# Peptides against a protein of PDB entry 3NZW: the designs that were tried, part 127

Target 1, 212 residues: chain A of PDB entry 3NZW
Amino acid sequence: TTTLAFRFQGGIIVAVDSRATAGNWVASQTVKKVIEINPFLLGTMAGGAADCQFWETWLGSQCRLHELREKERISVAAASKILSNLVYQYKGAGLSMGTMICGYTRKEGPTIYYVDSDGTRLKGDIFCVGSGQTFAYGVLDSNYKWDLSVEDALYLGKRSILAAAHRDAYSGGSVNLYHVTEDGWIYHGNHDVGELFWKVKEEEGSFNNVIG
Target 2, 222 residues: chain B of PDB entry 3NZW
Amino acid sequence: QFNPYGDNGGTILGIAGEDFAVLAGDTRNITDYSINSRYEPKVFDCGDNIVMSANGFAADGDALVKRFKNSVKWYHFDHNDKKLSINSAARNIQHLLYGKRFFPYYVHTIIAGLDEDGKGAVYSFDPVGSYEREQCRAGGAAASLIMPFLDNQVNFKNQYEPGTNGKVKKPLKYLSVEEVIKLVRDSFTSATERHIQVGDGLEILIVTKDGVRKEFYELKRD

## One batch from the design tools (peptide; made by RFdiffusion4, then SolubleMPNN)

Design b2_p19_4_s2 (from b2_p19_4, 7 letters changed)
Fold by OpenDDE base, seed 1:
Structure b2_p19_4_s2 (fold): chain B 212 residues (1-212), chain C 222 residues (1-222), chain A 19 residues (1-19)
Amino acid sequence: as target 1 above (212 residues)
Amino acid sequence: as target 2 above (222 residues)
Amino acid sequence: MLENLEENEIIEKLEERLE
């Protein structure tokens, strides 16, 4: 798995691969590793598929309950804290989760929290999570600027996942791409790695380790 | 040492068509190298045009299916006989599976039916309740043999239009029920040849707007 | 939880991972 999220002048970019594995078996190439909690809040998934899917869906319900009770959308901080508290209660039980809670509130602005099953909760501007995270960081860190245009930021997110998919055997399938703004998240499509790779190689003149 | 799990082998396969879905399973039940039964159905009509199979440890599979059937019953009681949608069924099954997260059902679960738009739907579950809607899925002993075949024949993976030098993928299209049945039969026939835990009989449940139809085919009995 | 480590390993191999 490779998931990433980063803040920039235009909001948040979230990009994830779509491969699931069971040992050496590719269980799926089409897993949705982003949960759309609400129109302004996303959660990413890494680790155990069921753990992430179940509890992040649960989180969505909690966020909705908050909205109903408080007549206001839940903050990214609070949403991430709910999840963090939950997984902490299960600490040692064997949950496997590496998630990023990404969203926008007027109070917080664009916000990213990393939450994992070890009980870690971190606020930050850039996170890559999964077995391919180091590959993604290599590309992302090398090209990241706060002042990226939306177009460039989207491309950078996509390109970083592609790099990870290329090098990490546990990452692949497709890139799902999101842009989170003040007006909510926008889905920017599913990009098959098989097609995307050749496109990027041609356009950039990159991936010269592969002969076309 | 006590092992709470068994493995009864078998293989299941779901394929969604445009306005239908199929869920198929062999009828062999095995323990180790001993055939317990040559006809033990593992694909079930659960009502509301939903078919289900939980393949792996048969005791767990049967328990899960029974729980789901009961869930359907209670759903009707609580919601004035409202039809349970396939997506809601999937969510329910997730909860059933994840409810035993720390002592899982040792099964690969697949359900098939029609979505609310009348389109074929197949959902697959891991033992602890991760689920995904897919066009096709193989589960069980010979899943590793069949799934790549389905990738190629249902989703047309690695197929390109002739004369395009591999630049144009074969377009996706829905398969007819006849084509799907043929693929299912070919899949199980092939799997039977290469896997000892697959054979004896093939039961196929076909879900359409008109209900569930069942077909049976003999497989190799060796 | 399962005490049999081997069984746990088998189950884990069946679980989908987003690694």
Scores: peptide ipSAE 0.340, ipTM 0.826, DockQ to the pose 0.025; fails the geometry check
Fold by OpenDDE base, seed 4:
Order: sequence, then C-alpha cells, then structure tokens
Structure b2_p19_4_s2 (fold): chain B 212 residues (1-212), chain C 222 residues (1-222), chain A 19 residues (1-19)
Amino acid sequence: as target 1 above (212 residues)
Amino acid sequence: as target 2 above (222 residues)
Amino acid sequence: MLENLEENEIIEKLEERLE
C-alpha cells in the first residue's frame, strides 16, 4: 500500500494505490483505500483493510452525529481525535491502522492528521503512509512546493504513487486521486498504473531502467 | 496447540451481470483428504433476493449464514417487512464478521443480488469483514486458479482490439446469463481437474428480478 | 452490532427531526 496526502496553496491532494495483497498473492487491484467519511472529510487506509474500513466508517457515523447535535460540521481535529481515542482503547489488541484524516474547514483551513493504531496522532503538511511510503516521499519531497498549481499538485500526487507502485511490490493497480477544497473533496479519477507508467515514461523520459 | 479451525475445502464463485447475479459453489465437503460429503450445499438463498456463501471452515460458514438469515428476519420485523438492500446486507455482514475480529470466522464470504437500480451486485468479504463490490470473485480452494480466468473472461483483462498493437483494450460488455453459466461451469470443471478439494457437484444460484433460481450440474467424483 | 445499529437509529431519528 501507498497512500499520501499533502497541503498546498490550493487545498489538499490525496492519492492512493489500489492493490491488496495476501502474502505473495494479489488479492485485488481495485481496492478503495479512501473512505469518503462525508462530503468534506476523507480517510485513507493502510494496514488492515477491515480495521480501517470498519472504524473509519464508524467515524463517519460519529461525525454525522456531531453535525446533527451541534448543527455544525465537525472539525478535522475533532474527527481525528475521535478516531485516535478509539484506537487507543484497543491499544495492544492488534489493530493495524495507518490512516490520514483530511479535510478543509473554514476554521482550520486545509488540515491533515495522521492517526495510527500505535496511538500516534500527528498534524502535518505532508504524509506518505504504507509499504511504499519511502518511494513516494522520494518523488514528493523533491518536487513539493506550497505554491503548486492545482494541476501540478494533482500530477505530483499521482506521480508519487506511481513511483511507489513501480518499486513496491505491495503497491499498484491504480491511482485514486482526490482534491480537497473548502467546498469539499473532488474525485479526480482512477488511473491505471500500467497505462500511467507508459504515459509518464514517454512524456517525461523517466523510468529509464525499463526498456520499452 | 488446539486449532479451533478446520478447512472443509470447496470453491465458490460470484459473477454480476447487468440485470442478474450468479453465486455458485461446489458441493464437496472434505476434511484433509477425506470426503465428508459429495452433496453439501454451501450457497444459500437468504431471502430478499440475496444469496450468500461463506466458504472455508464449514462450521463457521454455517454459523455466519444462520446469523445473517436471522438478521434479515429481524430487519423485516423492525422495518415493516421492508426489503433488505444488498448494500445494507453487506454492511450487516461486515458487522457480523468484525464482531469476531479477535476470533474470526474462518471463511471467505460472497453475497450476490441486485442493487437498488436492479443491476447485478457481488460483494466479497475477508474473514474480519472488509468488503468490496466487484464484478466477479472466486473464493476457496481453487480461487487462485479461477480468478485469473475470470479477470480475462469477465473483465476482459489482457484482451486488446485486433490491429491496435495492444494499445486499445477490448470494450467491456456484460455477459448474458447463459454465457455466465457456461463460464461458471467451465471454471469449476477446470478447477476439479486440478484441485482435490473441488468436485462432485456444482450448484448455481441465479438472482434476477423474478427471484432466485437454482441449477445443478454434476462434477467429477474423484 | 447493537451499538452501531443504535447509532444509525439515532442518526435516522435526528435526521427526521431536522426535516
């Protein structure tokens, strides 16, 4: 798995691969590793698929309850804290979760929290999470700027996942791409890694270790 | 060390069509190398046009299916006999599975039916309740043998338009019921030839707007 | 199961009140 999220002048980019593995077996190439918590909040999934899917869906319910009770949208900080508190209760039980809670509220602006099953909760501008995270960081860190255009930011997210998919056997399938703005998240499509690879190779002249 | 889990073998296969869905399973039940039964159905009509199979440890599978059937009953009771949608069923099954997160049901679960738009739907679950809607999924002993074939025949993976030098993929097209049944039969026949845990009989449940129909085919009794 | 069902029921009830 490779998931990433980063803040920039235009909001948040979220990009994830779609490969699920069981040992050496590719169980699926089409796993949705982004949970749409609500129209304004996204959760990413790394680690145990069931743990992430179950609890982030649960989180969605908690966020909805908050909105209904308080008559305002839940903050990213509060949403991530709810999840963090929950996983903390299961500390030592064997949950496997590496998640990013991403959203854009008027009060907070674009916000990303990393939450994992070890009890870590971090606010930050850039996170890559999963077995391919180091490969993603290599591309992302080298090209990241706050002032990226939306187009460039989307490309960078996609390109970073592609790099991870190329080098990490546990990552691949496709890239699911999201742009989070104040008005909510926007889905920017599913990009097959195979097709994307050849396109990028041709356009950039990159991936020269592969002879086409 | 006491292992509470057994493996009763078998294979299941779900395929979603345009306005139908199919869930199929062999009827062989084994323990180790001994055939317990040559006819033990593992695909069930659960009501509300939902068919379900939980393949792996049969005791766990049976328990899970029973619990789900009970859930359907309770849903009707609580909601004035409202039909349970396939997506709601999937969510319910997730809760059933994840409720035993630390002592999981040792099963691969597949359900099939029609979504709210009348389109074929297949959902697959891991033992702890992660699930995904898919066009096709094989589970069980011969899943590794069948899935590549399904990827090719259902999703047209690695199929290209002639004359395009592999640059243009074959367009996706829904298969007819007859084509799907043939594909299922071929898949299980092939699996039976290569895997000892698959054989004896094939039961296919077909879900349409008119309800669930069952078909039975003999497999090799090796 | 019961807790999540209860939460959904609560959400449904609250949504009905807002309508």
Scores: peptide ipSAE 0.027, ipTM 0.781, DockQ to the pose 0.071
Fold by OpenDDE base, seed 5:
Structure b2_p19_4_s2 (fold): chain B 212 residues (1-212), chain C 222 residues (1-222), chain A 19 residues (1-19)
Amino acid sequence: as target 1 above (212 residues)
Amino acid sequence: as target 2 above (222 residues)
Amino acid sequence: MLENLEENEIIEKLEERLE
């Protein structure tokens, strides 16, 4: 798995691969590793599929309950705290989760929290999470700047996941791409890694270790 | 060491069509190298046009299916006999599985039915409740043998339009119920030849808007 | 929650999915 999220002048980019594995077996190439919690809030999934899917879905329910009770959208800080508190209760039980809670509220602006099953909760501008995270960081860190255009930021997110998919055997399938703005998240499609690879190679002149 | 789990072998297969879905399973029940039964159905009609199979440790599978059937009953009771949708069923099954997260049901679960738009739907679950809607899924002993075949024949993986030098993929299209049944039969026939835990009989449940139909075919009994 | 090493191994194996 490779997931990433980063803040920039245009909001938040979220990009994830879609491969699920069981040992050496590719279980699926089409896993949705982003949970759309609400129109303004996304959760990413890395680690145990069931743990992430179950608890982030649960989180969605908690966020909805908050909205119903308080008649306002839950903050990204509060949503991430709910999740972190939950996993903390299960500390030592064997949950495996590496998640990012990404969203926008009027009060907070675009916000990213990292939450994992070890009880870590971090606010930050850039996170890559998963077995391919180091490969993603290699590309992302090298090209990141706050002043990226939306187009460049989207490409950078996509390109970073592609790099990870290329080198990490546990990442691949496709890239699901999101842009979070003040008006909510926008889905920017599913990009097959195979097709994307050749396109990028041709356009950039990159991946020269592979002969086309 | 005490192992609370058994493995009763077998294989299951789900395929979604345009306006139908199928869930198939062999009827062999085995422990190690000993055949316990040559006819032990593992695919069940659970009501509300939902079929279910939980393949692996049979005791766990039976327990899970029973719990789900009860869930359907209670759903009707609580919601004025409202039909349980396939997506809601999937969510319910997730909760059943994840409720035993730390002592899991040792099964691969697949359900099939129609979504709210009348389209064929297949959902597959891991032992602890992660699930995905898919066009097709094989589970159980021969899943590794069958799934690549399904990728090719259902999802048209590695198939290209002639004359395009491999640059244009074969377009996706729905298969007819007859084509799917043939594909299922071929899959299980092939699996039976290569895997000792698959054989004896094949039961196919076909879900359409008109309900659930069952078909049975003999497999090799070797 | 997990009673023995065998159960832990099972869970660990199951967690390989999506990792």
Scores: peptide ipSAE 0.018, ipTM 0.739, DockQ to the pose 0.026
Fold by OpenDDE base, seed 3:
Structure b2_p19_4_s2 (fold): chain B 212 residues (1-212), chain C 222 residues (1-222), chain A 19 residues (1-19)
Amino acid sequence: as target 1 above (212 residues)
Amino acid sequence: as target 2 above (222 residues)
Amino acid sequence: MLENLEENEIIEKLEERLE
């Protein structure tokens, strides 16, 4: 798995691969590793698919309850804290989760929290999470700027996942791409890694380690 | 070492069409090298036009299916006989599976039906409740043999238009019910030849807007 | 600890989907 999220002048970019594995078996190439918690909040999945899918869906319910009780949207900080508190209660039980909670509220602005099953909760501007995270960081860190255009930011997210898909055997399938703004998240499509690879190679003159 | 799980073999296969869905399974039940039954159905009509199979450890599979059927019953009771949608069924099954997260059902679960738009739907689950909607999925003993075949024949993976020098992929299209049934039969026939835990009989449940139809075909009995 | 080990062994045997 490779997931990433980063803040920039235009909001948040979220990009993830779609491969699921069971050992050496590719179980699926089409897994949705972004959970759309609500129209304004995204969760990413790395680690155990069931753990992430179940608890982030549960988180969505908790967020909805908050909205009903408080008559306002839940903050990204509060949403991530709910999840963090939950996984902390299960510490030692064997949950496997590496998640990012991404959203945009008027109070907080664009906000990203990293939450994992070890109980770590971090606020930050850039996170890559999963077995391919180091490959993604290599591309993302080298090209990241706060002042990226939305177009360039989207491409950078997509390109970083592609790099990870190329080098990490546990990442691949396709890139799912999101842009988060104050008005909510926007889905920017599913990009098959095979097609994307050749396109990028041709356009950039990159991936020269591959002949063809 | 105490192993609470058995493996009863078998294979299941789901394929979604445009306005139908198919869930098929062989009828062999086996422990190790001993055939327990040559006709033990593992694909079930659960009501509300939802068919379900949980393949792996048969005791766990049966328990899960029974729980789901009960869930359907209670859903009707609580919601004035409202039909359970396939997506809601999937969510319910996730909860059933994940409720035993630390002592999981040793099964690969597939359900099939129609979505709210009348389109064929197949959902597959891992033992602890992760799920996704797919066009096709094989589960069980011969899943590793069948799934690549389905990738090629249902999703047209690695197929290109003739005369394009591999530049144009074969376009995706829905298969007819006859084509799907043929694929299912071919899949299980082939699997039976290569895997000892698959054979005896093939039961296919076809879900359409008109309900659930069952078909049965003989497989090799060796 | 033993329960956790058993759980881990079970998880490994169950070939859970990992992302």
Scores: peptide ipSAE 0.059, ipTM 0.762, DockQ to the pose 0.027; fails the geometry check

Design b2_p19_4_s3 (from b2_p19_4, 8 letters changed)
Fold by OpenDDE base, seed 3:
Structure b2_p19_4_s3 (fold): chain B 212 residues (1-212), chain C 222 residues (1-222), chain A 19 residues (1-19)
Amino acid sequence: as target 1 above (212 residues)
Amino acid sequence: as target 2 above (222 residues)
Amino acid sequence: MEELLEENEIIEKLEERLE
């Protein structure tokens, strides 16, 4: 798995691969590793698929309850804290979660929190999470700028996941790409890694280790 | 070492069409090398145009299906006989599975039906409740044999248009119910030839807007 | 899990009231 999220002048980019593995077997190439919590909040999934999917869906319900009770959208900080508190209660029980809670509120602006099953909760500008995270960081950190255009930021997210998919056997399938703005998240499609690889190789002249 | 889980073999297969869905399973029940039954259905009509199968440890599968059927009844009771949607059913099953997160049902669960737009839908679950909507999924003993075949025949993976030097993929097209049934039959016939835990009979449940239809075909009894 | 089901029911009821 490789998931990433980063803040820039245009909001937040979220990009994830779609491969699921059972040992050495590719169980699926089409797993959705982004949970759309609500129109303004995204959660990413790394680690145990069931743990992430179940609790992030639960989180969605908690966020909706908050909205209904308080007549205001929940903050990204509060949403991430709810999840963090929950996983803390299960500390030692064997949950496996590495998640990013991404959203845009008027009060907070574009906001990313990392939450994992060890009880870590971090606010930050850039996170890559999963077995391919180091490969993604290599591309992302080298090209990241706050002033990226939306187009360039989307490409960078996609390109970083592609790098991870190329090197990490546990990552692949396709890239699911999201742009989070004040008006909510926008899905920017599913990009097959194979097709994307050849396109990028041709356009950039990259991946010269592959004689294609 | 006490192992609370058994493996009763068998294979299940779900395929979503345009306006239909199919869920199929063999009827062989086996423990190790002993055939317990040559006709033990494992695909069930659960009402509301939802069919379900939980393949693996049969005792767990049966328990899960029963719980889901009960859940459907309770849903009707609480919601004035409102039809349970396939997506809501998937979520319900997730809760049932994850409720036993630390002592899981040892099953691969697949449900099939129609979504709210009348399109075929197949959902697949791992033992602890992660689920995905897919066009096709094989589960059970021969899943590793069948799934690559389905990828090729349903999703047209690695199929290219002639004359394009492998650059243009074959466009995706929905299969007819007849084509799907043929594909299912061929898949199980092939699986039966290669895997001892698959055989005897094949039950296919076809879900359309008109309801659930059941078909039965004989498989090899070796 | 029972709590989750209850919460979902509450959400559904509240959403119906908002419609």
Scores: peptide ipSAE 0.022, ipTM 0.785, DockQ to the pose 0.076
Fold by OpenDDE base, seed 1:
Structure b2_p19_4_s3 (fold): chain B 212 residues (1-212), chain C 222 residues (1-222), chain A 19 residues (1-19)
Amino acid sequence: as target 1 above (212 residues)
Amino acid sequence: as target 2 above (222 residues)
Amino acid sequence: MEELLEENEIIEKLEERLE
């Protein structure tokens, strides 16, 4: 798995691969590793699929309850804290979660929290999470700027996942791409890694280790 | 020595068509190398045009299916006989599975039906309740043999238009019910030849807007 | 012990899916 999220002047880019594995077997190439918690909040999934899917969906319900009670959208900080508190209650029980909670509120601006099943909760600008994270960081860190255009940022997210998919056997399938704005998240499609690879190779002249 | 889990073998297969869905399973039940039964159905009509199979440890599978059927009953009771949608069913099954997160049902669960738009739908679940909607999924003993075949025949993976030097993928198209049934039969026939835990009979449940139809085919018995 | 091992094996397999 490779998931990433980063803040930039235009909001947040979230990009994830879609491969699931069972040992050496590719169980699926089309796993949804982004949970659309609500129209304004995204959660990414790494680790145990069921743990992430179940509890991040649960988180959505909690966020909705907050909105109904307080008559305002929940903050990203509060949402991530709810999840963090939840997983902390199960600490040592065997949950496996590496998630990023991404959202944009007027009060907070674009906000990303990393939350994992070890009880870690971190606010940050850039996170890559998963077995392919180092490969993603290699591309992302080298090209990241706060002032990226939305187009460039989207491409960078996609390109970073592609890099991970190329080198990490546990990552692949496709890239699911999101742009989070103050008005909510926007899905920017599913990009097959195979097709994307050849396109990028042709356009950038990259991946010269592979003969076309 | 105590092991709460068994493995009764078998294979299940779900395929979603345009306006139909199919869920199929063999009828062999086995323990180790001994055939317990040559006809033990594992695909069930659960009502509301939802068919379900939970393959793996049969005791767990049966329990899960019964619980789901009960959930359907209660859903009708609570919601004035409203039809349970396939997506809601999936969520319900997730809750059933995840409720035993630390002592899981040792099963691979697949349900099939029609979504609210009348389109074929297949959902697959891991033992603890993660689920995805897919076009096709094989589960059980011969899943590793069947899935690559399905990828090729349903999703046209690694198929290209002739004369394009592998640059243009074969376009996706929906398969007819007849084509899907043939594909399922071929898949199980092949699996039976290569895997001892698959055989005896094949039961196919076909879900359309008109309801659930069952078909049965003989498989190799040895 | 065997029960726990079996449970852990199942969980481990599931955890590997999204690594």
Scores: peptide ipSAE 0.005, ipTM 0.748, DockQ to the pose 0.025; fails the geometry check
Fold by OpenDDE base, seed 5:
Structure b2_p19_4_s3 (fold): chain B 212 residues (1-212), chain C 222 residues (1-222), chain A 19 residues (1-19)
Amino acid sequence: as target 1 above (212 residues)
Amino acid sequence: as target 2 above (222 residues)
Amino acid sequence: MEELLEENEIIEKLEERLE
């Protein structure tokens, strides 16, 4: 798995791969590793698929309850704290979760929190999470700047996942791409890694170790 | 060493069509190398046009299916006989599975039905409740043999338009119910030849807007 | 699990009231 999120002048980019594995087998190439909690809030999934899917969906319910009771959207800070508190209660039980809670509120602006099953909760501008995270960081860190255009930022997110998919056997399938703005998240499609690879290779002249 | 789990073998297969879905399973029940039964159905009509199979440890599978059936009944009771949607069913099953997260049901679960738009739907679950909607999924002993074939025949994996140098994928097309049934039969026939835990009989449940239809076919008994 | 189901029911009821 490779997931990433980063803040820039235009909001937040979220990009994830779609491969699931069972040992040496590819179990699926089409896993959705982003949960759409609400129109303004996304959660990413890395680690145990069931743990992430179950508890992030649960988180969605908690966020909805908050909105209904308080008649206001839950903050990204509060949402991430709810999840963090939950995993803390299960500390030592064997949960496996690496998640990013990404969203926009009027009070906070575009915000990213990292939450994992070890009890870590971090606010930050850039996170890559998963077995391919180091490969993604290699591309992302090298090209990141706050002043990226939306187009460049989307491409950078996509390109970073592609790099991970190329080197990490546990990552691949496709890239799901999101842009989070003040008006909510926008889905920017599913991009097949195979097709994307050849396109990028041709356009950038990259991946010269592979002959087409 | 205490092992609370058994493996009763078998294979299940779900395929979603345009306006139908199919869930199939062999009827062989085995422990190690001993055949316990040559006819033990493992695909069930659970009501509300939802079919379900939980393949692996049969005792766990049976328990899970029973719990789900009960959930359907309670849903009707609480919601004035409202039909349970396939997506809601999937969520319910997730809860059932994850409720035993630390002592899981040792099963691969597949359900099939129609979504709210009348389109075929297949959901696949791991033992602890992660699930995905897919066009097709094989589970059980011969899943590794069948899935590559399904990828090719249903999802058109590695099929390209001629003359495009492998750069243009073949467009996806829905299969007819007859084509799907044929595909299922061929898959299980092939699996039976290569895997000792698959055989004896094939039961296919077909879900359409008109309800659930069952078909049975003989498989090799060796 | 029971708690989760209860929460979902609460959500549904609250949503119905808001409609």
Scores: peptide ipSAE 0.019, ipTM 0.777, DockQ to the pose 0.075
Fold by OpenDDE base, seed 4:
Structure b2_p19_4_s3 (fold): chain B 212 residues (1-212), chain C 222 residues (1-222), chain A 19 residues (1-19)
Amino acid sequence: as target 1 above (212 residues)
Amino acid sequence: as target 2 above (222 residues)
Amino acid sequence: MEELLEENEIIEKLEERLE
């Protein structure tokens, strides 16, 4: 798995691969590793699929309850804290979660929190999470700028996942791409890694280690 | 160390069509190398046009299906006999599975039916309740043999256009009921030839707006 | 799980009130 999220002048880019593995077997190439918590919040999934899917969906319910009771959208900070508190209660029980809660509120602006099953909760500008995270960081960190255009930012997110998919056997399938703005998240499609690889190789002259 | 889990073999296969869905399973039940039964259905009509199979350890599968059927009954009781939607069923099954997160049902669960728009739907679950809606999924002993074949025969291009937030769907090419049934039969025939845990009979449940239809085909009795 | 069901019921009730 490779998931990433980063803040930039245009909001947040979220990009994830779609490969699921069972040992050395590719169980699926089409797994959705982004949970649409609500129209304004995204959660990413790394680690145990069931743990992430179950609890992030639960989080969605908690966020909805907040909105209904308080008559305002929940903050990203509060949403991530709810999840963090929950996983803390299960500390040592064997949950496996590496998640990013991404959203854009008027009060907070574009906001990303990393939450994992070890009890870590971090606010930050750039996170890559999963077995391919180091490969993604290599591309993302090298090209990241706050002032990226939306187009360039989307490409960078996609390109970073591609790099991870190329080097990490546990990552691949396709890239699911999101742009989070004040008006909510926008889905920017599913991009097959194979097709994307050859396109990028041709256009950039990259991936020279692959000949054919 | 006591292992509470067994493996009763078998294979299941779900395929979603445009306005139908199928869930199929062989009828062989096996322990190790001994055939327990040549006719033990593992695909069930659970009501509300939802068919379900939980393949792996048969005792766990039966328990899970029974619990889900009960859940459907209770849902009707609580909601004035409202039909349970396939997406709600999937969520319910997730809760059933994840409720045993630390002592899971040793099964691969697939359900099939129609979504609220009348489109074919297949949901696949891991033992602890993660699930995805898919166009097709094979589970069980011969899943590794069947899935590559399905990937080539079933169109998985159920994608949304970028930037539309799901408002615009890409055109899908669906197989007809007859084509799907043929594909299922061919898949199981092939699986029977390659895997000892698959055989004897094939039961196919077809879900349409008119209800659930059952078809039975003989497989090799090796 | 029971807590989750209860929460969902609460959400449903609250949503009904808003409709």
Scores: peptide ipSAE 0.020, ipTM 0.776, DockQ to the pose 0.073

